Peptides against a protein of PDB entry 5KEZ. Designs and how they scored, part 3

Target 1, 320 residues: chain A of PDB entry 5KEZ
Amino acid sequence: NVAIYNPFRPWWERYQPVSYKLCTRSGNEDEFRNMVTRCNNVGVRIYVDAVINHMCGNAVSAGTSSTCGSYFNPGSRDFPAVPYSGWDFNDGKCKTGSGDIENYNDATQVRDCRLTGLLDLALEKDYVRSKIAEYMNHLIDIGVAGFRLDASKHMWPGDIKAILDKLHNLNSNWFPAGSKPFIYQEVIDLGGEPIKSSDYFGNGRVTEFKYGAKLGTVIRKWNGEKMSYLKNWGEGWGFVPSDRALVFVDNHDNQRGHGAGGASILTFWDARLYKMAVGFMLAHPYGFTRVMSSYRWPRQFQNGNDVNDWVGPPNNNGVI

## One batch from the design tools (peptide; aimed at target 1 W12 H258 D306 D309)

Design b1_p8_5_s2 (made by RFdiffusion4, then SolubleMPNN; from b1_p8_5, 5 letters changed)
Fold by OpenDDE base, seed 3:
Structure b1_p8_5_s2 (fold): chain B 320 residues (1-320), chain A 8 residues (1-8)
Amino acid sequence: as target 1 above (320 residues)
Amino acid sequence: PYIPNPAV
């Protein structure tokens, strides 16, 4: 991914890929392979956050400022480490003036235009699908158990399916023969927009962002909410079917006030309430649970916004 | 910065 130095090595640089090479702030490919092996040997499975909707931001300077040193040029859509070129992006498909998503009520914009400047891959192309599948298959062959598909809301479900259809079975050194990768898709659906979580049920599980938002409201006793109202928690609250849901109290985005959930989201900053929410989530059978492991950062609110929401995890001069 | 849904 791109190496950003202003601000200094933010967490979100990880979501701006310039190659599918497995060398990042966390280590190189050999170290990753070693970690996967050691984890699998004790029954701990690895699920990769796969960033496959886009490459880096269109405004990032060309050069070799990347975690693996690979050259890239956002201006010319040149990513030779893949390789991708201008033919592999949706620049001509997106019809907005900016090239970015401007109207989230237009499903075509949401999927064909750039998410906040992130260069949008032409996932309808078999070449692009194959390059992504090669990346994911390399990870599968290393021994990962599955994937979180980042920004799935911004990909056509059929394109995702086409990629998934190219995937190998899991590594038989640790998984039963014929095992398929576990897939869950990040889709923000709080209602009111044309793209629905149900559009993605055919590809795997989806993130249920209503879960953390509503649970936060109840635990905080906002709007007269009571714990007794959780009697029909799950589908009874209008959530997706349990077998399609991945649930969580918070994630890295809404922990910072980004995306879905708003102020109702409980985080480690609200320690007592957070423990209550996480405990409830783990005790309740609805959905597949995900527990967040985060870190403190020096929050500094200006005009209601944390100007330090970019701060990444504890590191040694940018290296984790 | 990475913002998954700036419309929210």
Scores: peptide ipSAE 0.052, ipTM 0.809, DockQ to the pose 0.307
OpenDDE base, seeds 1, 2, 4, 5: peptide ipSAE 0.046, 0.051, 0.050, 0.050; ipTM 0.818, 0.805, 0.798, 0.802

Design b1_p8_5_s3 (made by RFdiffusion4, then SolubleMPNN; from b1_p8_5, 5 letters changed)
Fold by OpenDDE base, seed 2:
Structure b1_p8_5_s3 (fold): chain B 320 residues (1-320), chain A 8 residues (1-8)
Amino acid sequence: as target 1 above (320 residues)
Amino acid sequence: PLFPYPAV
């Protein structure tokens, strides 16, 4: 991914790929292989956060300032380490003046335009699908158990399906022969927008963002809500079917005070309420559960916004 | 994705 120095190595640089090389601040490919092997050998499975909707930001300077030294040029859409070129992006397909998503009520913009300036891959092209599948298959062959698909809301479900259909079975050194990768898709659907979680059920599980949002309001006792109202928690609250749901109290985005769920989201900053919410989630049978492991950072609020929401994990002068 | 990510 790109190496950003202003601000200094933010967490979100990880979501700006310039290649599919397994070479980041977390380590190199050999170290990753070693970790996957050690984890699998003790029954701990690895699920990769796969960033396949886009490459890096349009405004990032060209050069070799990346975690593996790969050259890239956002201006010319040149990513030779893949390789991608201008033919592999949706620039000509997006019809907004900025090239970015301007109206989230327009499903075509949401999927064909740039998410916050991130160069949008043309996932309708078999070439692009194949490059992504090669990346994911390399991970499968290393021994990962499945994937979180980042920004799935911004990809057409059929394009995702086409990629998934190219995937190998899981590595038979650790998984039964014929095992398929576990897939869950990040789709933000709190209602009110045209793209729905149900559009993606055919590809695997989806994130149920209503879970953390609604649980937060209950635990916080907002609007007179009570714990007793959780009697029909799950489908009874209008959530997706349990067998399609991945549930969580918070994630890295909404933990920073913005994004899906708003101020209702509980985090480790409110330790007592958070433990109550996580305990309830783990005790209740609805959905596939995900528990957050995070870190503290020096929050500084200005006009209701944390100016340090970019701060990444604890590090030694940029080295994790 | 990159923060900020719009709330739905």
Scores: peptide ipSAE 0.060, ipTM 0.801, DockQ to the pose 0.373
OpenDDE base, seeds 1, 3, 4, 5: peptide ipSAE 0.063, 0.056, 0.052, 0.051; ipTM 0.833, 0.806, 0.795, 0.813; seed 1 fails the geometry check

Design b1_p8_5_s4 (made by RFdiffusion4, then SolubleMPNN; from b1_p8_5, 5 letters changed)
Fold by OpenDDE base, seed 5:
Structure b1_p8_5_s4 (fold): chain B 320 residues (1-320), chain A 8 residues (1-8)
Amino acid sequence: as target 1 above (320 residues)
Amino acid sequence: PYIPTPAV
């Protein structure tokens, strides 16, 4: 991914890929392979956060300022380490003036335009699908158990399906023969927008962002909400079917006030309430549960916004 | 609408 120095190595640089090389601030490919092996050997499975909707931001300077030193040029859409070129992006499909998503009530913009400036891959192209599948298959062959598909809301479900249809079975050294990768898709659907979580059920599980948002309001006792109302928690609250749901109290985005849920989202900053929420989640059978492990950062609120919401994991001068 | 991820 790109190496960003202003601000200094933010967490979100990880979501600006310039190649599919397994070489980041977390380690190199050999180290990753070693970790996957060691984890699998003790029954811990690895699910990769796969960033396949986009490459880096269109405004990032060209050069070799990346975690693996690969050259890239956002301006010309040149990512030779893949390789991608200008033919592999949706620049011509997006009809907004900025090239970015401007109206989230326009499903075509949401899927064909750039997410906050991130160069949007043309996932309709078999070439692009194949490059992504090759990346994911390499991970599968290493021994990962599945994937979180980042920004799935911004990809057409059929394009995702086409990629998934290219995937290998899981590594038989650790998984039963014929096992398929576990897929869960990040889709933010709190209602009110045209793209629905149900659009993606055919590809695997989806993130149920209503879970954390609604649970937060209940535990915070907002709007007269009561714990007793949770007796029909899950489908009874209008959530997606349990077998399609991945549930969580918070994630890295809404922990920072980004994405879905707003101020209702409970985080480790509200320790007691957070423990209540996580405890309830783990005790209740609805959905596939995910527990957040995060870190503290020096929050500084200005006009209601944390100016340090970019701060990444603890590091020593950029070295994790 | 929401604040999309990631920040750029």
Scores: peptide ipSAE 0.066, ipTM 0.850, DockQ to the pose 0.189
OpenDDE base, seeds 1, 2, 3, 4: peptide ipSAE 0.064, 0.053, 0.057, 0.055; ipTM 0.841, 0.799, 0.791, 0.769

Design b1_p8_6 (made by RFdiffusion4)
Pose (drawn by RFdiffusion4):
Structure b1_p8_6 (pose): chain A 320 residues (1-320), chain P 8 residues (1-8)
Amino acid sequence: as target 1 above (320 residues)
Amino acid sequence: SYAPAFHV
């Protein structure tokens, strides 16, 4: 991923890929393989956050400011370490004047245009699908059990299916024959938009962002909500079917207060209420549960938004 | 500064 130095090494630089080499601030390929083997050998699975909608920002300076020193040039669309060229991006397919996503009532541009200027991969091309599949198959053979598909709303459900069609079964040393990767797709669907999370049920589960937003408001006793109203918690509140939901109280993004749910999202900063919300979630049968494990940063709210929400993991001069 | 809206 791009090594971003202003601001200093933000957590979100990891969502701007430069290549598919397994080489990050978290470690190299040997350390990654070692982790996956050791965890599988004690029965704990690894799920990978797959960033496949885009490469890095179009305005990022060319050079080798990358986590493995790989060269890249966003202005010329050259990512030779993969390799990707200008033919591999959606510049000619997007219809907005800016080339970015401008209107979320237009389902097409949400898919074909650049998300906040991130170079949008042409996922309809077999070559691009193959390079992504090669990356995910490398992970599957190492032994990962599934994927979180980042920014799934900005990918066509069919393109995702075409990529998944190319995946191996899970490593037969640890998983039964014919096992398929666990897929959960990050789609923020709070209603009122043309894209529905149900559009993605063919590919795997989806993140149910309504879950934590509603639970936070209820536990905080905001907006007239009471815990007694949780008697019909689940699809009774308009959530996706339980067998398609990945649920959580907060995630790495919206724990910073700017996300789906804003200030209502309970986090470790609200420890007393947070424990209660996690407890309710873990006790209730709805969904497959994910628990957050975080790091502290110097929060500094100005106008209800944290100007330090970009701060990366604890580090000494960028070394985690 | 703020984190960009990558997750929307």

Design b1_p8_6_s1 (made by RFdiffusion4, then SolubleMPNN; from b1_p8_6, 4 letters changed)
Fold by OpenDDE base, seed 5:
Structure b1_p8_6_s1 (fold): chain B 320 residues (1-320), chain A 8 residues (1-8)
Amino acid sequence: as target 1 above (320 residues)
Amino acid sequence: PLAPALFV
């Protein structure tokens, strides 16, 4: 991914890829293989957060300022480490003046335009699909159990399916022969927008962002809501079918006030209420559960926004 | 600076 120094090595630089090399601040490919092997040998499975919707921001300076030193040029859409070129991006499809998503009520913009300046990959192209599948298959060969698909809302479900159809079976050293990768798709659907979580059910599980938002409201006792109202928690609250749901109290984005749920989201900053929410989630059978492991940072609120929401995990001068 | 909120 890109190495960003202003602000200093933010968490979100990880989501600006310039190659599919397994070479980041977390380690190199050999170290990753070692970790996956050790985890698998004790029954711990690895699921990779796969950033396949986009490459880095369009405004990032060209050069070799990346975690593996790979050259890239956002201005010319040149990513030779893949390789991608200008033919592999949706610049010609997006019809907005900025080239960014301007209206989330336009599903075509949401999928064909840049998410906050991130260069949008032309996932309709078999070449692009094959490069992504090659990356994911390499991870499968290493021994990962599946994937979180980042920014799935911004990809056409059919393009995702076309990539998934190219995936190999899981590594038979640790998984039964013929096992398929576990897929969960990050889709924000709180209602009110044209893109629905149900559009993605055919590809795997989806994130249910209503879960954390609604649970937060109940535990906070907002609007007179009571724990007794959770008697029909899950589908009875208008959530996706349990077998399609991945559920969580918070994630890295909404923990920072980004995306879904706003102030209702419970986090480790509200430790007592958060423990109640996580305890309830783990006790209740609805959905596949995900527990957050985060870190504390020096929050500074200005005009209602944390100016330090960029702060990444604990590090020594950029080294994790 | 542009900070991508990935889950909008």
Scores: peptide ipSAE 0.038, ipTM 0.789, DockQ to the pose 0.632
OpenDDE base, seeds 1, 2, 3, 4: peptide ipSAE 0.034, 0.036, 0.015, 0.034; ipTM 0.778, 0.788, 0.595, 0.779

Design b1_p8_6_s2 (made by RFdiffusion4, then SolubleMPNN; from b1_p8_6, 4 letters changed)
Fold by OpenDDE base, seed 1:
Structure b1_p8_6_s2 (fold): chain B 320 residues (1-320), chain A 8 residues (1-8)
Amino acid sequence: as target 1 above (320 residues)
Amino acid sequence: PLAPAIFV
């Protein structure tokens, strides 16, 4: 990914890829392979957060300022480490003046325009699909069990399906022969927008962001809500079918207080209430559960917003 | 710098 120095190495630089090489501030490919092997050997499976919707920001300076040292040029859409070129992006499809998503009520903008300036890959192209599949298959061959597909809301479900159809079976050293990767798709659907979670059910599970949002309000006792109202928790609250849901109390985005769910989201900062929420989630049968493991950063609130929400995880390698 | 707002 790109190396961002202002602010200094933020967490979100990880979501600005310039190659599919496995070398980041979290480690190199050999270290990753070692981790996957060690985990698999004790029955712990790895699911990769796969950033496949986009490359880095369009305004990032060209050069080799990246975690793997790969050259890239956002201005010319040149990512030779893949390789991608200007033909592999949706610049010509996006009809907004800025090239960015301007209206989330326009499904075509949401899927064909840049998410906050991130160069949007032309996932309709077989070449692009194949390059992504090669990346994911490399991970499958290493021994990962599946994927979180980042920014799935911003990809056409059919394009995702086309990529998934190219995926190998899981590594038979650890998985039964013929096993398929576990897929869950990050789709933020709190209602009110044209893109729905149900659009993606055919590809795998979907993140249910209503879960953490609503559970937060209940446990916080907002609006007179009571725990007894959770008697029909799940589908009874308008959530996706249990067999399509991946549920969580918080994620790295909404943990920072201004994402899907807003201030209702419970996090480790609200330790007691958070433990109650996580405990309830783990006890309740609805959905496939995910528990967050995060880190503390020096929060600094100005006008209700944490100006240090960019702070990345602790890193002591001093190399990348 | 551009920060992704995937949570939007």
Scores: peptide ipSAE 0.040, ipTM 0.790, DockQ to the pose 0.545
OpenDDE base, seeds 2, 3, 4, 5: peptide ipSAE 0.039, 0.019, 0.037, 0.046; ipTM 0.792, 0.628, 0.786, 0.796; seed 5 fails the geometry check

Design b1_p8_6_s3 (made by RFdiffusion4, then SolubleMPNN; from b1_p8_6, 4 letters changed)
Fold by OpenDDE base, seed 3:
Structure b1_p8_6_s3 (fold): chain B 320 residues (1-320), chain A 8 residues (1-8)
Amino acid sequence: as target 1 above (320 residues)
Amino acid sequence: TLAPALFV
């Protein structure tokens, strides 16, 4: 991914890829392979956060300022470490004046235009699908168990399916022969927009962002809500089917006060209420559960916004 | 630098 120094090595640089090389602030490919092996040998499985909708931001300076030293040029759409070129992006498909998503009520903009300046990959092309599948298959062959698909809302479900159809079975050193990778897709659907979580059910599980948002309001006793109302928690609250849901109290975005749920989201900052919410989630049978492991940062609110929401995890001069 | 709004 890109190496950002202003601000100094923010968490979000990880979501701006310039190659599919397995070298980042966390280590190199050999170290990753070693970790996966050690984890698998004790029954702990690894799921990779796969950033496959886009490459880095269009405004990032060209050069070799990346975690693996690979050259890239956002302006010319050159990513030779893949390789990608100008033919592999949706610049010609997106019809907005900016080239960015301008209207979230237009499903074609949401999928064919740039998410906040991130260069949008032409996932309709078999070449692009194959490069992504090659990356994911390399991870499968190392021994990972599956994937979170980042920004799935911004990809056509059929393009995701075409990539998934190219994937290998899981590594038979640790998984039964014929095992398929576990897939869950990040889709923010709180209603009111044309893109629905149900559009993605055919590819795997989806994130249910209503879960943390609604649980937060109940535990906080907002709007007179009571824990007794959780009697029909799950599908009875209008959530996706349990066998399609991945559920969580918070994630890296909404713990910073952004996205689905906003101020209702419970986090480690509200320790007592957070423990109650996480305990309830783990005890209740609805959905596949995900528990967050995060870190403290020096929050500074100015005009209602944390100016330090970019701060990444504890590190040694940028190395984790 | 571009700070992507991944939560949108």
Scores: peptide ipSAE 0.045, ipTM 0.814, DockQ to the pose 0.522
OpenDDE base, seeds 1, 2, 4, 5: peptide ipSAE 0.041, 0.044, 0.042, 0.043; ipTM 0.803, 0.813, 0.806, 0.811

Design b1_p8_6_s4 (made by RFdiffusion4, then SolubleMPNN; from b1_p8_6, 5 letters changed)
Fold by OpenDDE base, seed 3:
Structure b1_p8_6_s4 (fold): chain B 320 residues (1-320), chain A 8 residues (1-8)
Amino acid sequence: as target 1 above (320 residues)
Amino acid sequence: TLAPALFI
């Protein structure tokens, strides 16, 4: 990914890829392979956050300022470490004046235009699908168990399926022969927009963002909400089917107040209430559960916004 | 530098 120095090595630089090399602030490919092996040998499985909708931001300076030193040029759409070129992006498809998503009520913009300036990959092309599949298959062959698909809302479900259809079976050193990778898709569906979580059910599980938002209001006793109202928690609250849901109290975005429902989200900053919410989630049978492991940072609120929401995890001069 | 808003 890109190496950002202003601000100094933010967490979000990880979501701006310039190659599919396994070489980042966390280590190199050999170290990753070693970690996966050690984890698998004790029954701990690894799921990779796969950033496959886009490459880095269009405004990032060209050069070799990346975690593995690979050259890239956002201006010319040149990513030779893949390789991608100007033919592999949706610049010609997106019809907005900025080239960015301008209207979230237009499903075509949401999927064909840039998410906040991130260069949008032409996932309808078999070449692009194959490059992504090669990356994911390399991870499968190393021994990962599956994937979170980042920004799935911004990809056509059929393009995701076409990539998934190219994937290998899991590594038979640790998984039964013929095992398929576990897939869950990040889709933000709080209602009111044309893109629905149900559009993605055919590819795997989806994130249920209503879960943490609604649980937060109940545990906080907002609007007269009571714990007794959780009697029909899950589908009875209008959530996706349990066998399609991945559920969580918070994630890296909404713990920073990002997105709708951010104010209700419980986090480690509200330690007592957070433990109650996480305990409830783990005890209740609805959905596949994800528990957050995060860190403290020096929050500084200015005009209602944390100016330090970019701060990454504890590190040694940028190395984790 | 671009700070992407991922929760949109």
Scores: peptide ipSAE 0.052, ipTM 0.817, DockQ to the pose 0.506
OpenDDE base, seeds 1, 2, 4, 5: peptide ipSAE 0.047, 0.052, 0.043, 0.051; ipTM 0.809, 0.816, 0.810, 0.823

Design b1_p8_7 (made by RFdiffusion4)
Pose (drawn by RFdiffusion4):
Structure b1_p8_7 (pose): chain A 320 residues (1-320), chain P 8 residues (1-8)
Amino acid sequence: as target 1 above (320 residues)
Amino acid sequence: SYSPFFYS
């Protein structure tokens, strides 16, 4: 991914890919393979956060400011370490004047245009689908059990299916024959938009962002909500079917207060209420549960938004 | 400064 130095090494630089080499601030390919093997050998699975909707920001300076030293040039669309060229991006397909996503009532541009200027991969091309699949198959053979598909709302459900069609079964040393990767797609669907999370049920589960937003408001006793109202918690509150939901109280994004749910999301900063919300979630049968494990940062709210929400993991001059 | 992942 791009090594971003202003601001200094933000957590979200990891969502701007430069290549598919397994080489990050978290470690190299040997350390990654070692982790996956050791965890599988004690029965704990690894799920990978797959950033496949885009490469890095179109305004990022060319050079080798990358976590493996790989060269890249966003202005010329050259990502030779993959390799990707200008033919591999949606510049000609997007219809907005800016080339970015401008209107979320238009389902087409949400898919074909740049998400906040991030170079949008042409996922309809077999070559691009093959390069992504090659990356995910490398991970599957190492032994990962599934994927979180980042920014799934900005990918066509069919393009996702075409990529998944190319995946190997899970490593037969650890998983039964014919096992398929566990897929959960990150789609923020709070209603009121043309894109529905149900559009993605053919590919795997989806993140249910309504879950934590509603649970936070209820536990905080905001907006007239009471815990007694949780008697019919689940699809009774308009959530996706339980067997398609990946649920959580907070995630790495919206724990910073800017996300789906804003200030209502309970986090480790609100430890007493947070424990209660996690407890309710873990006790209730709805959904497959994910628990957050975080790091502290110097929060500094100005106008209800944290100007330090970009701060990366604890580090000494960028080394984690 | 802010991260680019704001939800509207």

Design b1_p8_7_s1 (made by RFdiffusion4, then SolubleMPNN; from b1_p8_7, 5 letters changed)
Fold by OpenDDE base, seed 3:
Structure b1_p8_7_s1 (fold): chain B 320 residues (1-320), chain A 8 residues (1-8)
Amino acid sequence: as target 1 above (320 residues)
Amino acid sequence: TLSPFVVK
């Protein structure tokens, strides 16, 4: 991915890929392979956060400022380490003046235009699908158990399916023969927009962002909410079917006040309430649960916004 | 620097 130095190595640089090389702030491919092997050998499975909707931001300077030293040029859409070129992006398909998503009520913009400047891959092209599948298959062959598909809301479900149809079975050294990768898709659906979580049920599980938002409201006793109202928690609260839901109290985005959930989201900053929420989530049978492991950073609020929301995990001069 | 925060 891109190496950002201003601010100094933010967490979000990891979501700006310039190649599919397994060479990051956390280590190289050999170290990753070693970790996967050691984890699998004790029954701990690895699920990769796969960033496949886009490459890096369009405004990032061209050069070799990346975690593996690969050259890239956002201006010319040149990513030779893949390789991708200008033919592999949706620049000509997006009809907005900026090239970015401007109206979230237009599903076509949401999927064909750039998410906050991130270069949008032409996932309708078999070439692009194959390059992504090769990346994911390499991970499968290493021994990962599945994937979180980042920014799934911004990809056409059919394109995702086409990629998934190219995937190998899981590595038989650790998984039963014929096992398929576990897939869950990040889709923010709080209602009111044209893209629905149900559009993605055919590809795997989806994130249920209503879960953390509503649970936070109840635990905080906002709006007269009571714990007794959780009697029909799950589908009774309008959430997606349990067998399609991945649930969580918070994630890296809404922990920082971004994305779905707003101020109701409970985080480790509210330790007592957070433990209550996580405990409830783990005790309740609804959905597939995900527990957040995060870190403290020096929050500084200016005009209601944390100016240090970019701060990444503890590191040694940028190396995790 | 572009911050790819997902807000919607």
Scores: peptide ipSAE 0.058, ipTM 0.812, DockQ to the pose 0.463
OpenDDE base, seeds 1, 2, 4, 5: peptide ipSAE 0.055, 0.056, 0.054, 0.053; ipTM 0.802, 0.811, 0.813, 0.811

Design b1_p8_7_s2 (made by RFdiffusion4, then SolubleMPNN; from b1_p8_7, 5 letters changed)
Fold by OpenDDE base, seed 3:
Parts: structure tokens; C-alpha cells; sequence
Structure b1_p8_7_s2 (fold): chain B 320 residues (1-320), chain A 8 residues (1-8)
């Protein structure tokens, strides 16, 4: 991914890929392979956060400022380490003036235009699908168990399916022969927009952002909410079917006051309430659970916004 | 610097 130095090595640089090389602030491919092997040998499975909707931001300077030293040029859409070129992006397909998503009520913009300036891959092309599949298959062959598909809301479900159809079975050294990778898709659906979580049920599980938002409201006792109202928690609260849901109290975005959920989201900053929420989630049978592991950072609020929301995990001069 | 925060 791109190496950002202003601000200094933010967490979100990880979501701006310039190659599919397994070489980042966390380590190189050999170290990753070693970790996967050690984890699998004790029954701990690895699921990769796969960033496949886009490459880096269109405004990032060209050069070799990346975690693996690969050259890239956002201006010319040149990512030779893949390789991608201008033919592999949706610049000509997106019809907005900026090239970015401008109206989230237009499903075509949401999927064909750039998410906050991130160069949008032409996932309709078999070439692009194949490059992504090669990346994911390499991870599968290393021994990962599945994937979180980042920004799935911004990809056509059929394009995702086409990629998934190219995937290998899981590594038979640790998984039964014929096992398929576990897939869950990040889709923000709080209602009111044309793209729905149900559009993605055919590809795997989806994130249920209503879960953390509503649970936070209840545990905070907002709007007269009571714990007793959780009697029909799950589908009774309008959530997706349990067998399609991946649930969580918070994620890296809404932990920082962004993404879906707003101020109701509970985080480790409110330790007592957070432990209550996580405990309830783990005790309740609805959905597939995900527990957040994060870190403290020096929050500084200006005009209601944390100016240090970019701060990444503890590191040694940018190296984790 | 571009921050890919997703609100929607």
C-alpha cells in the first residue's frame, strides 16, 4: 500500500493498495506465511481484510513511496506491480463531474464512481477479476480460511460472485478437502438507500451495522430504551437473517466516530458499557460474532471532530 | 491526505 507521511503513517494507508504483494508495515510474505502456519497448527484461523474495490487515492503522488517499494502512478492509473493500467478503472463509466460518488441514492454512482477519491477498479473486466482472484488464491494457498471483502457496497454483487467463482478450495494441509473460503462482505445498510444487504446474500455473510447502533442505544438507555426490549433481538429488530449476519459492537471506522452508527456506537472508551455490550453479543445466538481488538490514541476534538482519528497502532517509527 | 472513511 501507499506509505503516507502526512499525517505520519496513518491506519488508513492500509486501505490504499498499489499492489497485491504481501509486504506491509506488519511484515513481509515469509513472516505472514509463518504466522498463518503457526496459527493454523493450533486451530486459529486467519481471515484477510481484502481490499479489492479500488487502488489508492487519485491525489497520491506518483513514485515508489509504498510499503514494498513498488512504483505506482495514480494520475495515469499505472500500477505495474499488478499490472493495472487506465483500461482497468471505471473512469469512463462514472458520469459524475468529480469522478467521485456524489449521490448515495444512485446505486450506479455508488458502484461505478470513486469512493472518497479511491481509484475504482473495473470489476466487470475478466482481467481485473482474474488479478484479484490470483491475489486471493495466493492467500488461500498460504492457508487463510477466508476473507472480509472491504467496500462490498461499492461492488456489483455479480462481479463479486465472478471473483469468488475463481477461488480455490482451502489448503488441505489444515482444512477438509473441498472446503470453501469463508466470505463476509462489508455492506453499510441502515435503510433509506437503494443498495441493500440482501443484494449480497448470495455471496456470503454481510455486516449488520444496525446491531452495534441499536445495542448502543439500548445499553446507553437512550430514548427510554430498556434491556428487556432485547427479548426479540435479531430478526425481530429488523436485522438481516441470522445465517447471513456478521455482528459486532464497533469497527475501526465507527470507533473513530465515522461510518455507520453515529454517537450510539459503544467502544472501549466507555469501558463498562462496552463490556456489557460485548458480553451480551457473545451470549446471544444471533449472527456470527466479531470482537474488536484496538488501541488507545491521543484524541483531540476540534469542532466535534477528533483531529487525531488517523493515528495508527503502536509502532516503532512506522513499523509495527 | 486522502482518508477513506466510509459513512454511507
Amino acid sequence: as target 1 above (320 residues)
Amino acid sequence: TLSPFRVY
Scores: peptide ipSAE 0.080, ipTM 0.847, DockQ to the pose 0.459
OpenDDE base, seeds 1, 2, 4, 5: peptide ipSAE 0.076, 0.079, 0.076, 0.080; ipTM 0.838, 0.847, 0.845, 0.847

